# Peptides against a protein of PDB entry 8OXM, part 116

Target 1, 371 residues: chain A of PDB entry 8OXM
Amino acid sequence: FKAEFRLAGGVNLPKIIDCVGSDGKERRQLVKGRDDLRQDAVMQQVFQMCNTLLQRNTETRKRKLTICTYKVVPLSQRSGVLEWCTGTVPIGEFLVNNEDGAHKRYRPNDFSAFQCQKKMMEVQKKSFEEKYEVFMDVCQNFQPVFRYFCMEKFLDPAIWFEKRLAYTRSVATSSIVGYILGLGDRHVQNILINEQSAELVHIDLGVAFEQGKILPTPETVPFRLTRDIVDGMGITGVEGVFRRCCEKTMEVMRNSQETLLTIVEVLLYDPLFDWTMNPLKALYLQQRPEDETELHPTLNADDQECKRNLSDIDQSFNKVAERVLMRLQEKLKGVEEGTVLSVGGQVNLLIQQAIDPKNLSRLFPGWKAWV

## One batch from the design tools (peptide; made by RFdiffusion4, then SolubleMPNN)

Design b2_p15_4_s4 (from b2_p15_4, 6 letters changed)
Fold by OpenDDE base, seed 4:
Structure b2_p15_4_s4 (fold): chain B 371 residues (1-371), chain A 15 residues (1-15)
Amino acid sequence: as target 1 above (371 residues)
Amino acid sequence: SRLEATVAELESLLK
């Protein structure tokens, strides 16, 4: 390794290191501490399997429908090495960076990202009606700007058009695969966009198998399809290319039911793969910025050996795993709310759920559903 | 192992 490192920023202060391989090639790596990369590594393997299924189908192969993957090497339960996604930027950094975010640049008279967050945090404990009203006010005064990403990066009109299509296809593939795997909504910092391909890279896959529904503020959307995500598709929005790519992805997923169930079953029962939501993880994912100051993790985890009988834990775990598998089977059969839907009907329902401002207004304000 | 040494080196860089 080189002796010099760079900070990537963020709460966990990940270190960017350059290493020289035994092949003499320099490789940039992101070293994360205090982070369990095992879930990321497992989810990347599942994405590779989904990509294999998508590549076998002629219609999805022709459309180049893939979920972007990155290399993850877990080193311990709390450390690992990631491939640094060179030439990617978090969509949140592009959109809502404090100094030069696209919202501030293109919409200087709109609410600031801070004002939007403040307004939504003030109503976090309020009724769904009050949340919806404030969310609509925020949305009216914080108009989407993500269309400008491709316009800034791709000056040639033909390249711009192809990259906007690549983005739209990437959103479609990741949305449907993400729904099948129960990834839910994604924080704007955990979605990277490749500045060369316009494809999305989903990072920090700590919520899977619909475990976002059991958070203190439960998820209400099947995937992130917020106004800026839609704006990046251009004037067609969720119609045309996006919808068709979702349908073609869903067709492949549904036609691969047995394979996907078998893969997920193996993962759910892998004793090395902790996918279950725990209270500490839930608190971490939905922590308030004001509460960051006091939780020095000096609490010795030693004392609460609650000897829950191993048998009751195992039975509870097995019941959760069975429920996840049953819900996955329902999704792959097109069973939504007790009704069997066609691929087009299921995709339509998911799109409508994902763009519904009532569902978006109920999301955790920290995840910025107005972006 | 060489892996354990690399892990320890990386963990030392994280401290």
Scores: peptide ipSAE 0.016, ipTM 0.462, DockQ to the pose 0.035
Fold by OpenDDE base, seed 2:
Structure b2_p15_4_s4 (fold): chain B 371 residues (1-371), chain A 15 residues (1-15)
Amino acid sequence: as target 1 above (371 residues)
Amino acid sequence: SRLEATVAELESLLK
């Protein structure tokens, strides 16, 4: 390890450390403190299994459908080392960086990212109707620019086209795999883009199995398919390549039902894998910058004397695990809202849910649904 | 642009 470290931005102040490998290559590593990286490690293993299923199918293999993975080495219950995805940038850093973000560069007369966030925070406790109206005003005055990522990085037209296809395939694969696994907290800092491949890398996998639906502000979309995510696909948007790649991914997932259920069952009952949402985690994920001033840490740890009998905790856990497995089985059967859908019907429903401004307007403002 | 038109055509061939 080099003696120098950099702070990555964020509440937990993760440390970026350069390491020289046994091959003499320098590799950047991210050391997270206070985060349980066991969940990330487990979810990376599930993604590798999904990739194996996708590589076995001829149609998904031909399309090179894969979810990008990274190495996670848990060091303790509250610390670990992530393989730094060298040559990746958070999509939020590219899009909405305060000084030089793509929105400010390409749309200087639009609302600033700060103005958008402020407007949505002001209505956070308001009705769904008022949230929707303000979200539509924000969206009208904050137009997508993510098309410029590939245009800036890939000047050759043939390379640019290939990379935009790689991006679209990556969004499709990660969206469907993420939906099947109930992956939440897909804010713009938890999605990296590779500057060489244009593929997405999903990080911070701490909200899985639809636990985002039990947050104080519930998640209302199956995956991130916001206007900038769609703009990066080019002029066809969600139609054509994206939709077909979603359908082919969903087909492989549905045809692998027994394997996926068995894997998830083993993980849900693994005593080392805490996937359940807890109140402290929920508070951390949806903390407001303004609420930092009044939360004196006088949450006495002593009021955990809710003697939930060990039996009631275990029974509650088992009931949640069973519900997760039942919902996973429904997804893999194409059961949505009590109706059995075809692969195309299910994918269409998920796309419509993900792009619906009514669903997007109800998300926590920190998720930045207008980006 | 001419690029957007060529892209639309290429994307139509991928549809």
Scores: peptide ipSAE 0.000, ipTM 0.293, DockQ to the pose 0.015; fails the geometry check
Fold by OpenDDE base, seed 5:
Structure b2_p15_4_s4 (fold): chain B 371 residues (1-371), chain A 15 residues (1-15)
Amino acid sequence: as target 1 above (371 residues)
Amino acid sequence: SRLEATVAELESLLK
């Protein structure tokens, strides 16, 4: 290991270390402390399986539809080594960095990221109507700029076009796979963009199987398809390439129903895979930035396991696992709100749900739905 | 093991 480390930022202060391998190659690694990387490792295996399914299908293979994966080596329940995705940046860092974010550079007269956050925090406990009105005001005064990512990174017009296409495909694939797996917590720091490929890398996979819906502020969108995410696709937005890539990904997922159900069933009943949302995790994920100072959770493991009889816990777990499997089966059949949809109908519904400003306005302010 | 030593070193870096 090199003696020098860098902080990646974030609550857990992950350390970026440079390691010299036994092969003499330098490898940048992210060492996370106080984070259970087992869930990330399991979800990376599921993504690799989804990629295998996508590569077997001629239509998805021709489109190079893949969800980006990273290597996770869990070391303990609280430590692990991530292969740091060298040449990636959080989309939030590019867009809303306080010093030189793209919104500040390209839209200096818009609201600051701080002003947007403040306005949405002020209405956090208000009605859905008040949240919607303030969200629309924020959106009007905070215009998307993510188109400039590809323009800054790819000066050659042909390369620029190819990279914008790669980005759009990556968003489509990750959105549909993420929806099928019920991935939550898709805030702007949990989505990285590769500065060379323009592909997205989803990190912190600790909210899966729709457990985001049981957060204190429930998640109301199937995936992140916010205005900046759409702006990165260019002038066509969600139409054309994005929609077609979503449909082709969904078609492969639906045609792989038995395989996906079998794998998820094994994972849900794996005693080593804690996918269930607990109250402490829920509080942590939706902590206010102002409360970050006091709650060092000394997670004293001693807090009362309410001795609900082992039987009642097990029965409750089994009922949650069964509901997750049933909902996964519904998604893979195209059952939405009790109606069976075609692939195109289902994808259309999901896009509409993801871009609906009413759904976006209801999200936790830390999710930054205006970005 | 060499792995345990590496884990302990990494955990020491996280403190």
Scores: peptide ipSAE 0.015, ipTM 0.443, DockQ to the pose 0.035
Fold by OpenDDE base, seed 1:
Structure b2_p15_4_s4 (fold): chain B 371 residues (1-371), chain A 15 residues (1-15)
Amino acid sequence: as target 1 above (371 residues)
Amino acid sequence: SRLEATVAELESLLK
């Protein structure tokens, strides 16, 4: 390891380190402290298994449908090493960076990202109707710009087109697999885009198995398919390539039901894998930027000896795991809202749910559903 | 304009 490190920013102050491998090659790594990377590591393994299923199917293999993965090495319950995703940028940084974000550059007369956030925070405790009206006003005055990512990075028209297709396929694959695994909506800082491939890399996989639905502000979308995410696909949006790639991914997932259930069952009952939402994690995920000052890291997890009998904790855990497995089985059977859907019907429902401004307006404002 | 036309043409070839 080199003695020098860089800070990657954020509350946990992750460190970018350079290491020399046994092969003599320098590799960049992100060292996270005070963060449990076990869930990220497990989810990367599940993504690798999904990639194996997608590569075995001729239709998904021809379309190069894959989820981008990275290496995760948990060091402890509170620390680990991530492979540094060299040549990636958070989509949130590209879109809504305060200095040079694409919204500011291409839409200088629109609302600022801060104005949008403020307007949505003001209605956070209001009715769904008031949230919807303000969300529509925000959307009208904050027009999507993510199309410019590929236009800036890929100057050759043929390359640009291929990369826009790679992006669209990456969104489709990650959306459907993310839905099956219950990743839900993803914060714009937790979606990286590769500046060379235009493929997405999902990081910080701390919400899985629909645990986003039990947050103080529950998720209302099956995956992130916001206006900027759609704008990056080009003029056809969710129609054509995206829809077809979703359908082909869903077909492979549904046809692999037994394998996926077996894998997820093993993971849910692994005593080393805590996937359940805890109150502190829920508060952290939906904390206001203004409230960052008072969460002293001194909440030792030790002092809430809630003497729930070990038996009641285990029974509660097992009932949650069983519900997750049942819901996963429903998804893999195409059971949505008590109805069995075809692959095309299920994918259509999921797309409609994900793009519905009524669902988007109900999301936690900190996750920026207008981006 | 020109990029949009090239896009529409390329999208027509992928149908």
Scores: peptide ipSAE 0.000, ipTM 0.313, DockQ to the pose 0.015

Design b2_p15_5_s1 (from b2_p15_5, 7 letters changed)
Fold by OpenDDE base, seed 1:
Structure b2_p15_5_s1 (fold): chain B 371 residues (1-371), chain A 15 residues (1-15)
Amino acid sequence: as target 1 above (371 residues)
Amino acid sequence: SRLENTVAELQSLLL
């Protein structure tokens, strides 16, 4: 390991370190402290399995449908090492960086990202109707710019077109796999884009198996398909390539039902894998940046009294795991809202749910559904 | 054009 480190920012102050492997190659690593990487590691294994299924199918293999993965090495319950995704940028940094973000550069007369957030925070406790109206005003005055990512990075028109297709395929694959696994909406800082491939890398997989639906502000979308995400696909948006790649991914997932259920079952009952939403995690995920000052976790909760109610906790856990498996089985059968849908019908419903301004307006304002 | 050929090739891979 090199003696020098860089800070990646954020509350947990992750450290970027350089290491020399036994092969003499330098590798960048992200060392996270005070963060449980076990869920990320497990989800990467599930993604690798999904990629194996997608590679076995001729239609998805021809389309190069893959979810990008990274190496995770959990060191403890509160620390680990991540492969640093060199040549990636958070889509949120590209879009809404305060100094040089694409919205500020291309739409200088639109609302600032701060103004949008403020407007949506003011209505956070209001009716769904008031949230929708303010969300529509925000959307009207904050127009999508993510098309400019590929235009800035890929100057050759043929390369630009290829990379826009790679992006669209990556969004499609990650959206459908993410829906099946119940990843829900994804904060714009937790989606990286590769500056060379235009493929997405999903990081911080701390919400899975629809646990986003039990947050204080529940998720209302099956995956992130916000206006900027769609704008990156170009003129056709969700139609054509994206839809077809979603359908082909969903076909493979549905045809692999038994394999997916078996693996998810093993993971849900793994005593080392805590996928359940806890109140502290829920608060952290939906906390305001201004409220960061006082949550010193006084983790001085006396360990002694929790031993007696383990049977009721275990029964409650098993019932949650069973419900997750049942819902996963429904998804893989195409059961939506009590109706069995075709692959095309299911994918269409999911796309419509994900792009619906009524659903987007109900999301937690901190997750910036207008981006 | 080179773009049109690449678009056609990429579209054929997506069909």
Scores: peptide ipSAE 0.000, ipTM 0.299, DockQ to the pose 0.014
Fold by OpenDDE base, seed 5:
Parts: sequence; structure tokens; C-alpha cells
Structure b2_p15_5_s1 (fold): chain B 371 residues (1-371), chain A 15 residues (1-15)
Amino acid sequence: as target 1 above (371 residues)
Amino acid sequence: SRLENTVAELQSLLL
């Protein structure tokens, strides 16, 4: 290892280290402390399986539909090495960096990212109607700029077009795969963009199997399809390429029901894979920036043995696992709200749910639904 | 092993 490290931003201050391999190649690695990388490692394996299914199908293979994966080596329950996604940036850093974010550069007269966050935090405990009104005001005064990512990075028009297409395909594939797996916590820091490929890399996979719906502020969207995410697709938005790539991804997932159910069943009952939402994790994910100072998660495993009989815990766990499997089976059958939908109908419903300002306005302010 | 030494070195970087 090199003796020098860099800090990545974030609560857990992950260390970016440069390693020289036995092959003489330098490899950047992210060393996370105090984070359980086991869930990320498991979800990367599931994504790799989904990629295998997508590569077997001729229509998805021709479109190069893949979810980007990274290497995770868990070292302990609280430590591991990530392959640092070299040449990636968080979409939040590009869009809403305080000094040189794309919103500030291209829209200097719009609300600042701080003003938007403040306005949404002020209404966090208010009615859904008040949240919606303030969200619409924020959106009116904070216009999308993510189209400029590809324009800045790819000056050649032919390359620009190809990269915008790669981006749109990556959003579509990750959105549908993420929906099937119930991936949550898709805030702007948990989604990286590759500066060379324009593909998305989803990180921090600790909210899966719709556990985002049981957060204190429940998740109300199936995936991130916010205004900037759509703006990055260019003038067609969610129509044409994005929709068709979603439909083709969903078709492969629905045709692979038995395989996906079997894999998820094995994972849900793996005693080494903690996928359940606990109250401490829920608090951590939805902490206010103002409260970040005092709650050092001394995860003192004070196992408050809530002396719920071991039998009641196991029965409660099994009932949650069964509900997750049932909901996964419904998604893979195209069952939405008790109605069986076609692939096109299901994809359309999911797109409408993801772009609905009423759903977006109800999200936790830290998710930054206006970006 | 080389792996154990690498893990120990990485663990020392996390402390």
C-alpha cells in the first residue's frame, strides 16, 4: 500500500488508498470503517446474476443493458475494501456541490441547494399538501441541469450522443433491477456516474427488499427518476430509449421468476445476511444534519434483549421474509395493487410513480427529490 | 499468509 491516504467525504470518513498490485498496476481502493459491507457484497452478487440474465437475452444484450457492479471485499462486520470506482463522481457532487456545482454554474439565479433543502426541511412535519406546494415552488426555482454532464465530458457530438445513450440505458437497467430487488436510499450521494462511460454505479445497498417503505419517512417512489436524472437523458426524457430499455429489462426479469425467487429466498434465510431494517439503522439513514454531531453511533450492541421469546423473533422474521418473497413474486408476475399488468403497463405505472411530484414531495428531505 | 498480512494491514488502516 502507499503510505498516504485520502479521505472520502461522508460520516464514516472512508479512506481512499492506492495499492500497487503484484502485477505492478496501481489500484485505488476505498477502505470503509464502521460500515457493514456484507450487504453490499451480497447485492453485488445479485446484480451480477441479473447481468448474466440480461446477457443471455438477445434484445438486452444488443442494447448492452447492465447494472454496473464494483468489487466488495468484506473484512469484518464493520470493515471492508471496496474497489474504488475510479473515474466516478457522486451525481450530488456534480449537481449540488456548494462551490462549483452544475446548478450554481448554469443556473446562478435559481435557489441554492441549501435554500431548497431548508425550504423542504421547514415543511418536513407538515401536511402532504403543504409539502407538495413547497416542493413545486422549489422545483420552479431549481431547474434541471444534468444535461450538461455529458456536454462537459464529451465534446465530440457522436461520442456525446453515444454516452447520453449509455447513461439512459444505465438508468433504465438499474431502475428496473433496483425496483425488483426493492432497492431504497437512492439519494444523490449513493449514485455515482462514471466520467468515461456515463454509466451509473449504485453504492450503499443497505436498504433492499422494500425496507425503505418502513423508514420513519417511508419511500414513495420505486426508483430515482427525478428531474435531473431525466434531464441527463436529453430531449426525449423518459420516452423512447429509456421506456424501451425498462420494458426489455422487466421482460427478462419476469421471464426469470423462478431463478430470482430461488436466489432471493436463499439470501433472505441466510443468517449471515442482515437485510432487515432496525430502528437504529432507520434513525441513522434519516438523521438531520443538525443532529449528526452528538450521535456517534456507538453501536453499543446493547443487545437490549427485548426478551421477546426467541420464538416470537423467529416468527416475526419468517413472516417478514415470506412477505418479501410474496411481494417479489407479485412484481415478477406484474401484479401491482392487485391488478395484473403487461410489461408495458407495469413499466408505465412505475415511471408515473417515480416522476409524480406528490410522491417526490413526501420523501425525506435528505433524499433531495428536487435534484 | 499474504492475504492475512493484507487484511491485518487494512485493519490497521481502519483503526
Scores: peptide ipSAE 0.000, ipTM 0.364, DockQ to the pose 0.031
Fold by OpenDDE base, seed 3:
Structure b2_p15_5_s1 (fold): chain B 371 residues (1-371), chain A 15 residues (1-15)
Amino acid sequence: as target 1 above (371 residues)
Amino acid sequence: SRLENTVAELQSLLL
């Protein structure tokens, strides 16, 4: 390790350290404190197994369908080392940065990101009808610009086309695998884009196994397929390459049902893997001050003394784990709403659910469903 | 055991 470190910004003041590997290569690492990286580490292992399944299939291998992974070394329940994702940017930082975001640069007469957020916050406690109307007004006055990411980064037309294809494949693979695993909290800061490959890197994997559906504002979409995500695919949108890559990914997942169920069963019953949603975590996820006000939640460790009867906790946990496994088995059989669907039918339903403005308008405002 | 075989298969998938 080099003797010097840099601070990464943010509430937890993570340390960026440079290390030289046994291969003589310099690598940046992020040392996080006050964060449980075990869930991220476990989900990265599951993504690696999904990548192995995708590499075994000729059709998915030919399409280079992979989920981008990063190295996680958990050191404790509240500390670990992450691989620093050099050359990645949050999609939110590119799209809706306050100073020089792509929406402001390319659509200066549209609503600002702040105006959109304010309008959606004003209706947060209103009816679904009022939320839908305001969401449609926001969407009309905040038009997609994510097509410009590849146009800015890749000036050569042949490279531009290849990178737009890599992006579309990355969205498809991560969307389907994320749906199978029930990955939630897919807001614009939890999805990074690689500036060299145009592939997505999903971070902060703390909401899995559909635990986003039990948040105070439930998640209503299977994955992020918002208007900017679609705009990055270019003129074909969700049709053609994206749909075919989703279908081929879903086909591999369904054909690997026994392997995926066995893996998830081991993880759900691992006493070291806390995947369940708790009220404090739910509050933290949906009370994030989007304003820079340093509400340090001093989560003092000492309130573990709520003596819930150990027997009632264990029975409640086991019933949740069983329901998660049953729902995973249904997804892998193509059972949606009690109906068995083909791969194409299931993928079509998921795409329609993800792009439905009625579903998008119901999301927590901090998810930024208009982006 | 069934668990040992599953862990061995998982380890063989992670290699």
Scores: peptide ipSAE 0.000, ipTM 0.383, DockQ to the pose 0.019
Fold by OpenDDE base, seed 2:
Structure b2_p15_5_s1 (fold): chain B 371 residues (1-371), chain A 15 residues (1-15)
Amino acid sequence: as target 1 above (371 residues)
Amino acid sequence: SRLENTVAELQSLLL
């Protein structure tokens, strides 16, 4: 390791360190000192398994459907090393950076990202109707610009077209696999884009198995398919390539039901894998900017020795794990809202749920559903 | 870990 480190910013102040490998190559690494990386490590292994299933199927292999993965090395319950995703940027950094974000550059007369956030924060405690009206006003005055990512990075038209297809395939694969696994907290900082491949890298995988639905503001969408995510696909939007890649991914997932259930069952009952939502984690994920001043970072996630009898904890845990497995089995059978759907019908329902402005308007304002 | 072994076993069954 080099003696010098840089701060990556954010509340946990992760350290960027440079390491020289046995091959003499310098590799940048991110050291987190307050986060449990075991959840990320487990979910990366599940993504690798999903990639193996996708590579075995001729239709998904031909389309190069894959989820981008990164290396995670947990060091303790609160520390670990991440492979730094070199040549990636958070989609939020590209879109809504305060100085040079794409919305400000391409739409200077639209609402600022700050104005949009403020308007949605003002209605956070209001009715669903009031949230919807303000969300529609924000959306009208904050038009999507993510098409410009590929246009800025890929000047050759043939390369641009291939990279836009790679992006669309990456969104489709990660959306369907993320839905099957119940992956939540898909805000614009938890999704990176690779500046060379145009593929997405999903980070911070701590909200899984639909645990986002039990947050104080529940998640109302199956995956992130917001207006900028769709704009990055170009003129066809969710139609054509995206829809077909979702359907082909869903076909592979449904045909792999037994394997996926067995994997998830082992994970749910692993005593080293804390996938359950706790009140402290829920508070951390949905903190208000105003609450940052008083919460001393000394709330150890360990200090809830809930002195519930071991028997009541085990029974409550088992009932939650059983519900997660039942819901996973329903998804893999195409059971939605008590009805059995075809792959095309299920994918269509998920797309409609993900793009519905009523669902998007109900999300926590920190998720930035207007982006 | 037990998980790493089980995932490695599952990966070996899926290879």
Scores: peptide ipSAE 0.005, ipTM 0.411, DockQ to the pose 0.022

